# Designs tried in a protein design run: peptides against a protein of PDB entry 3T6J. Part 181

Target 1, 375 residues: chain A of PDB entry 3T6J
Amino acid sequence: PIVESYIGFIESYRDPFGSRGEFEGFVAVVNKAMSAKFERLVASAEQLLKELPWPPTFEKDKFLTPDFTSLDVLTFAGSGIPAGINIPNYDDLRQTEGFKNVSLGNVLAVAYATQREKLTFLEEDDKDLYILWKGPSFDVQVGLHELLGHGSGKLFVQDEKGAFNFDQETVINPETGEQIQSWYRSGETWDSKFSTIASSYEECRAESVGLYLCLHPQVLEIFGFEGADAEDVIYVNWLNMVRAGLLALEFYTPEAFNWRQAHMQARFVILRVLLEAGEGLVTITPTTGSDGRPDARVRLDRSKIRSVGKPALERFLRRLQVLKSTGDVAGGRALYEGYATVTDAPPECFLTLRDTVLLRKESRKLIVQPNTRLE
Target 2, 372 residues: chain A of PDB entry 3T6J as posed
Amino acid sequence: PIVESYIGFIESYRDPFGSRGEFEGFVAVVNKAMSAKFERLVASAEQLLKELPWPPTFEKDKFLTPDFTSLDVLTFAGSGIPAGINIPNYDDLRQTEGFKNVSLGNVLAVAYREKLTFLEEDDKDLYILWKGPSFDVQVGLHALLGHGSGKLFVQDEKGAFNFDQETVINPETGEQIQSWYRSGETWDSKFSTIASSYEECRAESVGLYLCLHPQVLEIFGFEGADAEDVIYVNWLNMVRAGLLALEFYTPEAFNWRQAHMQARFVILRVLLEAGEGLVTITPTTGSDGRPDARVRLDRSKIRSVGKPALERFLRRLQVLKSTGDVAGGRALYEGYATVTDAPPECFLTLRDTVLLRKESRKLIVQPNTRLE

## One batch from the design tools (peptide; made by RFdiffusion4, then SolubleMPNN)

Design b2_p19_7_s3 (from b2_p19_7, 10 letters changed)
Fold by OpenDDE base, seed 2:
Structure b2_p19_7_s3 (fold): chain B 375 residues (1-375), chain A 19 residues (1-19)
Amino acid sequence: as target 1 above (375 residues)
Amino acid sequence: PVVVLGGPAVPLDPHTVRG
């Protein structure tokens, strides 16, 4: 078997300032069958990057073909086990040297294991589809998230010699219609500039890329989905995201106005974006459970994903990228914290919903390290 | 970036599994 490993201070999600990496490491074996799907995705990456909702000037100048493998984790040491990895975490290096993508396939398999009777916040009619397609849809989401999410976008940089990696005279900010007015100076990084929001913001961007591009037929074809199956994968992927946005409230601490998990904050932000889109795309309805206690239902209108959801996500995702590219911390913070704010304002009453989420909290899943055998 | 399930109670994060 092909063995892959990494070890070190890699991810900064636990650092409030996004600067200090947590020590983590893994040993894994390449899953060749699943890796073949990701290889096809890599082969299409350059073309798919053009589908992202920002001008080519905000995308990397040169496509650097990354490595993408599916791994079965033998051991993982850290505070949390990821489903996907994109390394290095330095945007400048990703831009100039390239990157590697990893899907942790057996971690995903554990994440996919859901019992119907324990599945919260979904309508009964969606539960069977959700259970059936959660795994496949998540494979799509992870692939897009890592490769085309984290692997996309350009940072505008002025080097130590004063040279720009973009044409200051011709590049226009698509949000303002003006020339580029801010950039990263030598020594400035994504994490150093955006600090407290950097990790969650980037995860939100990557998740949004996944949702946005999963609508593309070529993506679904790469993963082996066509026709009705492809549409069901799309639906379940979006449904999973909006459900995750509700579940995210578990990780919000009202007393501190703080989010305790970057990805969950990101998913809540996406939920807020899709709720803001309106038109009946997403509905969260408080209900009463069979036990007589508070419950809730999330509804996603399948027919409005492309007509309402995609345009809303497109606008939002473009804004995320533009603000990231230009190093506009003030604008980025205003945008992101605006959507990340949790209040009890109607109609959603998110603080009240949080109580429901906590009440309906599922048991924590444990990952047990797998055994290997020689045949 | 890694989809990390961080924190004491990690919901089924599609990208992360809580240990």
Scores: peptide ipSAE 0.021, ipTM 0.569, DockQ to the pose 0.105; fails the geometry check
Fold by OpenDDE base, seed 5:
Structure b2_p19_7_s3 (fold): chain B 375 residues (1-375), chain A 19 residues (1-19)
Amino acid sequence: as target 1 above (375 residues)
Amino acid sequence: PVVVLGGPAVPLDPHTVRG
């Protein structure tokens, strides 16, 4: 088998300022079959990047073909095991030197082992479909998230010599219609500027890219889905995201007005964006469970994903990218924290829903090092 | 960055793929 490993101070999710890496390491075996799918995605990446909702001037000047590998993890040392990884975590290096993507396939598999009767917050009619397509949809989402999410977008930079990596006279901000008014200066990084929101904001951007691009037929084809199957994968991917946004409330601490998990905050933000889109796209309905205690149901109207959801996500995703590219921390914080705010205001009453989410919380699963054998 | 995806059940650890 092909063995891959990494070790070092890598992920900064545990740093409140998003800058200091946690010591992390893994040893994994390459899953060749799944890696082949990701290689096909990589082969299409340059074309798919053009489908993102920002001008080419806000995209990387040169596409650098990354590696993308699916891995079965043998051991992982860190505070948590991810589903996918994009490294390095420095945007400047990603832009100039490139990046590597990995999917932790067997970690994803653990996430899929849920019994139908324990599946919370879904309509009964969606449960079977969700169970069937959760795995495949996750593969799609992880691939897009890592490769075309984290792997996309340009930072506008003025170097130490005063030179810009963009044409100040011709590049126009698509949100304002004006010339670029802000950028990263020498020594400024994404994390240093956006600080407390940097990790969650970037995860939100990457997740949004996944949802947005999974609507593209070529993406589904790469993963081997067509026709009705492709539509079901899309639906379940979006459904999973809106459900995750509800589940995310577990990781909000009302007393501190703080989020304890960057990805969950990101998913809540996406939920808020899709709720704001209205038109019956997403509905969260408080209910009473069979036990007589509070419950809830999330409903996504699949017929409105393209007509309502896509445009809403497009606008939001474009704003995220533009604010990121220009280093507009004030604008970025205002946008992101606005959607990340958790209140008990009607109609959603998110603080009340949080109580329901906590009430319906399942026991924590343990991830144990797999046993390997020679066959 | 790393992707932490929620499983069909209630999320587990913040940094761990929850399923």
Scores: peptide ipSAE 0.023, ipTM 0.537, DockQ to the pose 0.075; fails the geometry check
Fold by OpenDDE base, seed 1:
Structure b2_p19_7_s3 (fold): chain B 375 residues (1-375), chain A 19 residues (1-19)
Amino acid sequence: as target 1 above (375 residues)
Amino acid sequence: PVVVLGGPAVPLDPHTVRG
């Protein structure tokens, strides 16, 4: 088998300022079959990057072909096990040197092991479809999230010599119609400028890229899905995201107005964007469970994903990227924190829904080191 | 960065504050 490993100070989610990495490491075995799908995705990456909703001037000047593999984790040392990884975490290095992507395939498989009767917040008609396609949709989402999410976009920089990596006279901000008014100065980074929102904002951008690009037929074809199967994978991917946005409320602390998990905050933001789109795209309905206690149902109108969802996500994702590229912290914070705000305002009443989410939460799964043998 | 897929019952990224 092909063995991969890494070790070091890598992820900074535990640092409130996003600067200090946690020491972690893993040992894993390459899943060749799934890695081949990611290799095909990599081969299409340069073309797919052009499908993202920002001008080429906001994308990397030179495409650097990354490495992407699917891994079955044997051991992982850290405070938690991710589903996927994109490293390094320095945007400048990603732009100049490239990056490595991995999907932790067996971590995803564990996440899929939910019994139908315990699956919360879905309509009965969606449960079987969700169970069937959750795995495949996650593979698609992880691939897009890592490769084309974290692997996309340009930071506008003025170097120590005063030179710009963009043409100040010709590059236009697509949101304002004006020339670029802000950029990163020498020594400024994504994390240093956006600080407390940097991690969650970037995860939100990457998740949004996944949802947006999973609508592209070529992406589904790369993963082996066509026709009705492709449409079901798309539907379940979007359904999973809106459900995750509801589940995210567990990780909000009302008393501190704080989020305790960056990815869950990101998913809540996406839920808010899709709810704002209206037109019956997403509906969250409070209900009463069979036990007589509060419950809820999330509905996603499949027929409105492309007509309502995609345009809403396009606008939002473009704004995220433009604000990131220009280093506009004030605009970025206003946008992101606006969608990340949790209130009890109707019709959603998110604080009330949070109580329902907490009431219906499942027990945390324990991950145990697998045994391996040659047969 | 890290991707964490799933809900509260699934493995979370190392940065999840449990409390």
Scores: peptide ipSAE 0.019, ipTM 0.566, DockQ to the pose 0.083; fails the geometry check
Fold by OpenDDE base, seed 4:
Structure b2_p19_7_s3 (fold): chain B 375 residues (1-375), chain A 19 residues (1-19)
Amino acid sequence: as target 1 above (375 residues)
Amino acid sequence: PVVVLGGPAVPLDPHTVRG
């Protein structure tokens, strides 16, 4: 088998300032069969990047074809085992040197195992569909998240010699209609500049890219879905995200006004964006469970994903990218923290919902690292 | 960056096939 590994100070999720990497490493085996979908996605990446809701001037100048493989993890040393990885984490390196993506296939496989009776916060009518398509939709989401999420966008930089990596006279900020007024200076990075929100913000951008691009027929086709199946995958992917946004409340600490998990914070932000879109797209309804205790239901109107959800996400995602590209920390923080705020204000009453989420808390996934053998 | 999955505890097959 083809063996892949990485080791080092890579992910900064455990640093409150998003700067210091945690030492981690893995050893994995390439799953060639499962890599085929991601290879096709890579082959379409240059075209799909054009579908993202920002002008080409805010995208990488050069398309650098990344590697994207599905890996079966043999050993993973770290605080948690991810489902997907995009490295390096330095945006400047991504845009100049390229990047690599991996899907941790056997980790994803764990997520496919869902027992209907334990599935919380979904309508009964959605449960079977959710169970059926959760795995496939996750493959789509992870692929898009890593490759076209983390792998997209440009940072505007002025180097130590005063040279810009963009034309100051011609590049227009699509949000303001004006020339670019801010950028990263020499020595400034995404993490150093956006600090406490950097990790979660980037995850939110990547997740949003996944939701946005999963609507594209070509993406579904790459993953082998057409017709009704494609629509179901889309629906379940979006449904999973809005459900995840509710589940995210577990990772919020009201007393400290902080989030303990960057990805879950990101998913909550997306939920807030989609709730703000209104028009009955997303509904969270407090209920009473069969045990007589508080419960909740998340409903997503599939008929409104394209008409209501997509435009809302498009605008939000564009703003995320523009603020990231221009190094506008004030604007970025205002936007992101606004959506990341958890209050008990009606109609959602998120703090009350958090109590329900905690009451209905599912057990943390336990992943046992495998052995490999010759057959 | 990485994707973190949530959900109930599920055992992973402890074996992979080497090819």
Scores: peptide ipSAE 0.016, ipTM 0.505, DockQ to the pose 0.070

Design b2_p19_7_s4 (from b2_p19_7, 11 letters changed)
Fold by OpenDDE base, seed 5:
Structure b2_p19_7_s4 (fold): chain B 375 residues (1-375), chain A 19 residues (1-19)
Amino acid sequence: as target 1 above (375 residues)
Amino acid sequence: VRIVPGGKAVPLDLHTRRG
């Protein structure tokens, strides 16, 4: 088998300021079959990047073909095992030198194993569909998240010599209609500038890219889905995200007004964006479970994904990117923290829902000593 | 060679890490 390893001070999620890396390492084996799907996605990446909702001036100047591999993890040392990785973490290096993507396939496989009777917060009519398509939809989402999420967008930079990597006279901010008024100076990075929100903000951007681009027929074709199957994969992907936004409340600490997990905060933000879109796209209804205790149901109207969901996500995603590109920390923080705020205000009553989420919390699966078998 | 993770099926938070 082809063996890959990964080791060093890499991820900064545990740093409150998003800058200091945690020591992490893994050893993995390449899954050739799953890697082939991601290779097809890579082959279409340059074209798909053009479908993102920002001007070409806010995208990387030159497309650099990345590596994308599915890995089965033999061992992982760190505070948590991810489902996917995009490296390096430095946006400037990703823009100039390229990047690598990996999907930790066997981690995803464990995540897919949900028993129907234990599946919380979904309508009964959605449970079977969710179980059937959760795995495939995750593959799509992870691929898009890593390759076209983390792998997209340009930072506007003024270098140490005072030169800009963009034309100040011709580049227009699509949100304001004005010339670019802010950028990164020499030595400033995404993490250093956006600090406490940098990790979660970027994850939110990447997740949003996944949801947005999974609507493109070519993406589903790459993964081998067409017709009704493709539509079901899309639906389940979006449904999973809004459900995840509710589940995310577990990782909010009301007393400290903080989030303990960047990805979960990101998913909650997306839920808030889609709720704000209104028009019956997403509905969260408190209920009573069969045990007589509080429960909840998340409903996503399939017919409104493209008509209501996509435009809302498009606007939000564009704003995320523009604020990121321009280094507008004040604007970015205002936008992101606004959606990340958890209150008990009606109609959602998120703090009350959090109590329900905690009540329905299931034990987290541990990945312990993976078994290797010859097939 | 297939690597099978051990453990009981529970909803796992998919963490994508920027590295």
Scores: peptide ipSAE 0.036, ipTM 0.616, DockQ to the pose 0.362; fails the geometry check
Fold by OpenDDE base, seed 4:
Structure b2_p19_7_s4 (fold): chain B 375 residues (1-375), chain A 19 residues (1-19)
Amino acid sequence: as target 1 above (375 residues)
Amino acid sequence: VRIVPGGKAVPLDLHTRRG
């Protein structure tokens, strides 16, 4: 088998300031069959990057073809096992030296196993569809999240010699219509500037890229979905995200006004964006469970994903990228923290919903290191 | 940067081919 590994101070999720890496490592075996899908995605990446809602001037100057491999993890040492990885985490290195993507295939396969009777917060008519397409939709989402999410966008930088990596005279901020007014100075990084929101913000951007680009027919084709299946995969991917946004409330601590998990915070932000879009796209309805206790249902109107959801996500995603590229911490923080705020304000009453989420909380699953056998 | 799956799962056995 082809063995792949990495080790080092990689992820900064456990650093409140988003800067200090946690020591992490894994050993994995390449899944050739699943890797082939990601290879096709890589082959289309340069073209798909152009579909993202920002000007080429906000994208990498040169496309650097990354590696993308599906891996079956043999051993993982760290505080949490991911579904996918994009490294290095330094955006400047990503844009100048390149990056590598991996999907942890066996993690996905196990982590997303769902029993129908335990599936919370979905309409009954969505449950079977959700169960059927959750796995495939996750493959799509993870692939896009890593390759075209984390692998996209440019930081505007002034180097130590005073040179800019962009043309100050010609590059226009698409949000303001003006020339670029802020950038990263020498020694400044994404994490150093955006600090406490950096990790979650970036995850939100990557997740948003996944949702946005999964609407592209070419993406679904790459993953082998056509016709009604493709539409179902799209629907379930979006449905999963809005459900995840509700589930995210578990990871919010009201007393401290903080989030304990960057990805879940990101998913809540996306939920807020899609709720703000209105027009019946997303509805969260408090209900009463069969046990007579509080419950809730998330509904996503499939017919409004493209007409309402996509434009809302487009605008939001563009703003995320522009603020990231320009190093506009004040604007970025205002935007992101605004959507990340959890209150009990109507109509959503998120703090009340949080109580429901906690009440319906499933036991945390345990991922145990797998055993390998040679056939 | 990594994506965290929706929860952790049950024990898994991997079967690999030679090579």
Scores: peptide ipSAE 0.013, ipTM 0.418, DockQ to the pose 0.080; fails the geometry check
Fold by OpenDDE base, seed 3:
Structure b2_p19_7_s4 (fold): chain B 375 residues (1-375), chain A 19 residues (1-19)
Amino acid sequence: as target 1 above (375 residues)
Amino acid sequence: VRIVPGGKAVPLDLHTRRG
């Protein structure tokens, strides 16, 4: 078997300022069969990057072919096991030296083991479809999230010698129509500038890339889905995201106006974006469960994903990237915190929904560290 | 080589980005 491992101060998710890394390590075995799918995605990455909703001037100057591997984790030492990893975390290194992507395949498999009767906040008609396609849709989402999410976009930088990595005279901000007015100076990083929102903001960008690009037929073909199956995978991927946005409320602390999990905050933001799009795309309906206690249902109109959802996500995703590229912390914070704000304002009444989410909270999922055997 | 569950339980982060 091919063994992969890493160790060190890698992830800064536990640092409120996004700077200090948590000591982490893993040992894993390569899943060759699943890795082959990701290799096909890598082969199409340069072309797929062009489908992202920002000008080429906001994309990396040179495509560096990354490594992408599906891993079955044997041992993971850290506060929790992720579904996927994109390293290094330094945008400058990603841009100049490249990056590595991994999907933790057996972790994803465990995440799918939810029993139908315990599946919360979905319409009954969606439950079987969700169960059937959750796994495949996650593979697609993780692949896109890591490779084309975290692996995309350019930071505008002025180096220590005063040189810019972009043409100040010709590059135009697509949101303002003006020349670039802000950038990263020498020593400034994504995390150092965006600080408290950096991790969640970047996760939101990556998740949005996944949702946006999963609509591309070539992506589904790479993963082996065609026709009705491809459409079902798309639907379940989007459905999972809007559901996750509701579930995210568990990780919000109203008293502190604080989010305790970066990815969940990101998913809530995406939910807010898609709700704002309106036109019946997403509906959250408070209900009463069979136990007489509060419940809720999330409905996603499949027919409106491309017509309503995609344009809304496109605009939002472009704004995220432009603000990131230009190091516009004020604009980025205003945008992101605006969507991340949780109030009890109608019609959603998110604070009330949070109570419902907490009532329906499932036990935290755990992965049992696996053993190996020869067969 | 077959990988089978067994050993210490670790919390699952249903979250993709680390690195």
Scores: peptide ipSAE 0.150, ipTM 0.806, DockQ to the pose 0.556; fails the geometry check
Fold by OpenDDE base, seed 2:
Structure b2_p19_7_s4 (fold): chain B 375 residues (1-375), chain A 19 residues (1-19)
Amino acid sequence: as target 1 above (375 residues)
Amino acid sequence: VRIVPGGKAVPLDLHTRRG
């Protein structure tokens, strides 16, 4: 088998300031069949990057072909096993040296295993479809999230010699219509500037890229989905995200006004963006469960994903990227924390919904680390 | 070589991480 491993202080999600890495390590084997799909995605990456909602000036100057593999994890040491990884975490290195993407295939398989009777917050009509396509949609989402999410965008930098990696005279901020007014100076990084929101913000950007690009027929074709299947994968991917945004409330601590999980915060932000889009795209309805206790249902109107959802996500995603590229911490924080704020304001009453989410909380999923056997 | 169940259970983070 082809074996991959890494070890070190890699992920900073547990650092409130996004700077100190948690010690992590894994050993995995390459899943050749699934890796072939990601290789096709890599082959299309340069073209797909152009579909992202920012000018080429906000994208990397040179496309560096990354590696992308699906891995089956054999052993993992850390606080939790991710579904996908994009390394290195340093944006400058990603831009100049390249990057690697991995999907942890066996982790995903465990992650999407859910019993129908325990599946919360979905309409009954959506449950079977959700169960059927959750796995495939997750593969698509992870692939896009890593390769074209984390693997996209440019940081504007002035180096120690005073040289810019962009043309100050010609590059225009698409949000303001003006020349670029801010950038990263020598020694400044994404994490150092955006600090407490850096991890969640970047995850939100990557997740948004996944949702946005999964609408592209070429993406679905790469993963082997066409026709009705492709549309179902898209629907379930978006449905999963809005559901995840509701589930995210578990990880909010009202007393501290704090999020305890960066990805879940990101998913809540996306939910807020899609709710703000209105027009019946997303509906969260409080209900009463069979036990007579509070419950809820999330409904996503499939017919409005492209007409309502995509434009809303496009605008939001562009703003995320522009603020990231320009190092505009004030603007970025205002945008992100605005959507990340949890109140009990109508109509959603998120704090009340949080009580429902907690009441219906499932046990944390575990993966049993596998062994290998010779056949 | 095949992968078989076994070993120590660890928490799953259903979160795509940037590495």
Scores: peptide ipSAE 0.239, ipTM 0.865, DockQ to the pose 0.610; fails the geometry check

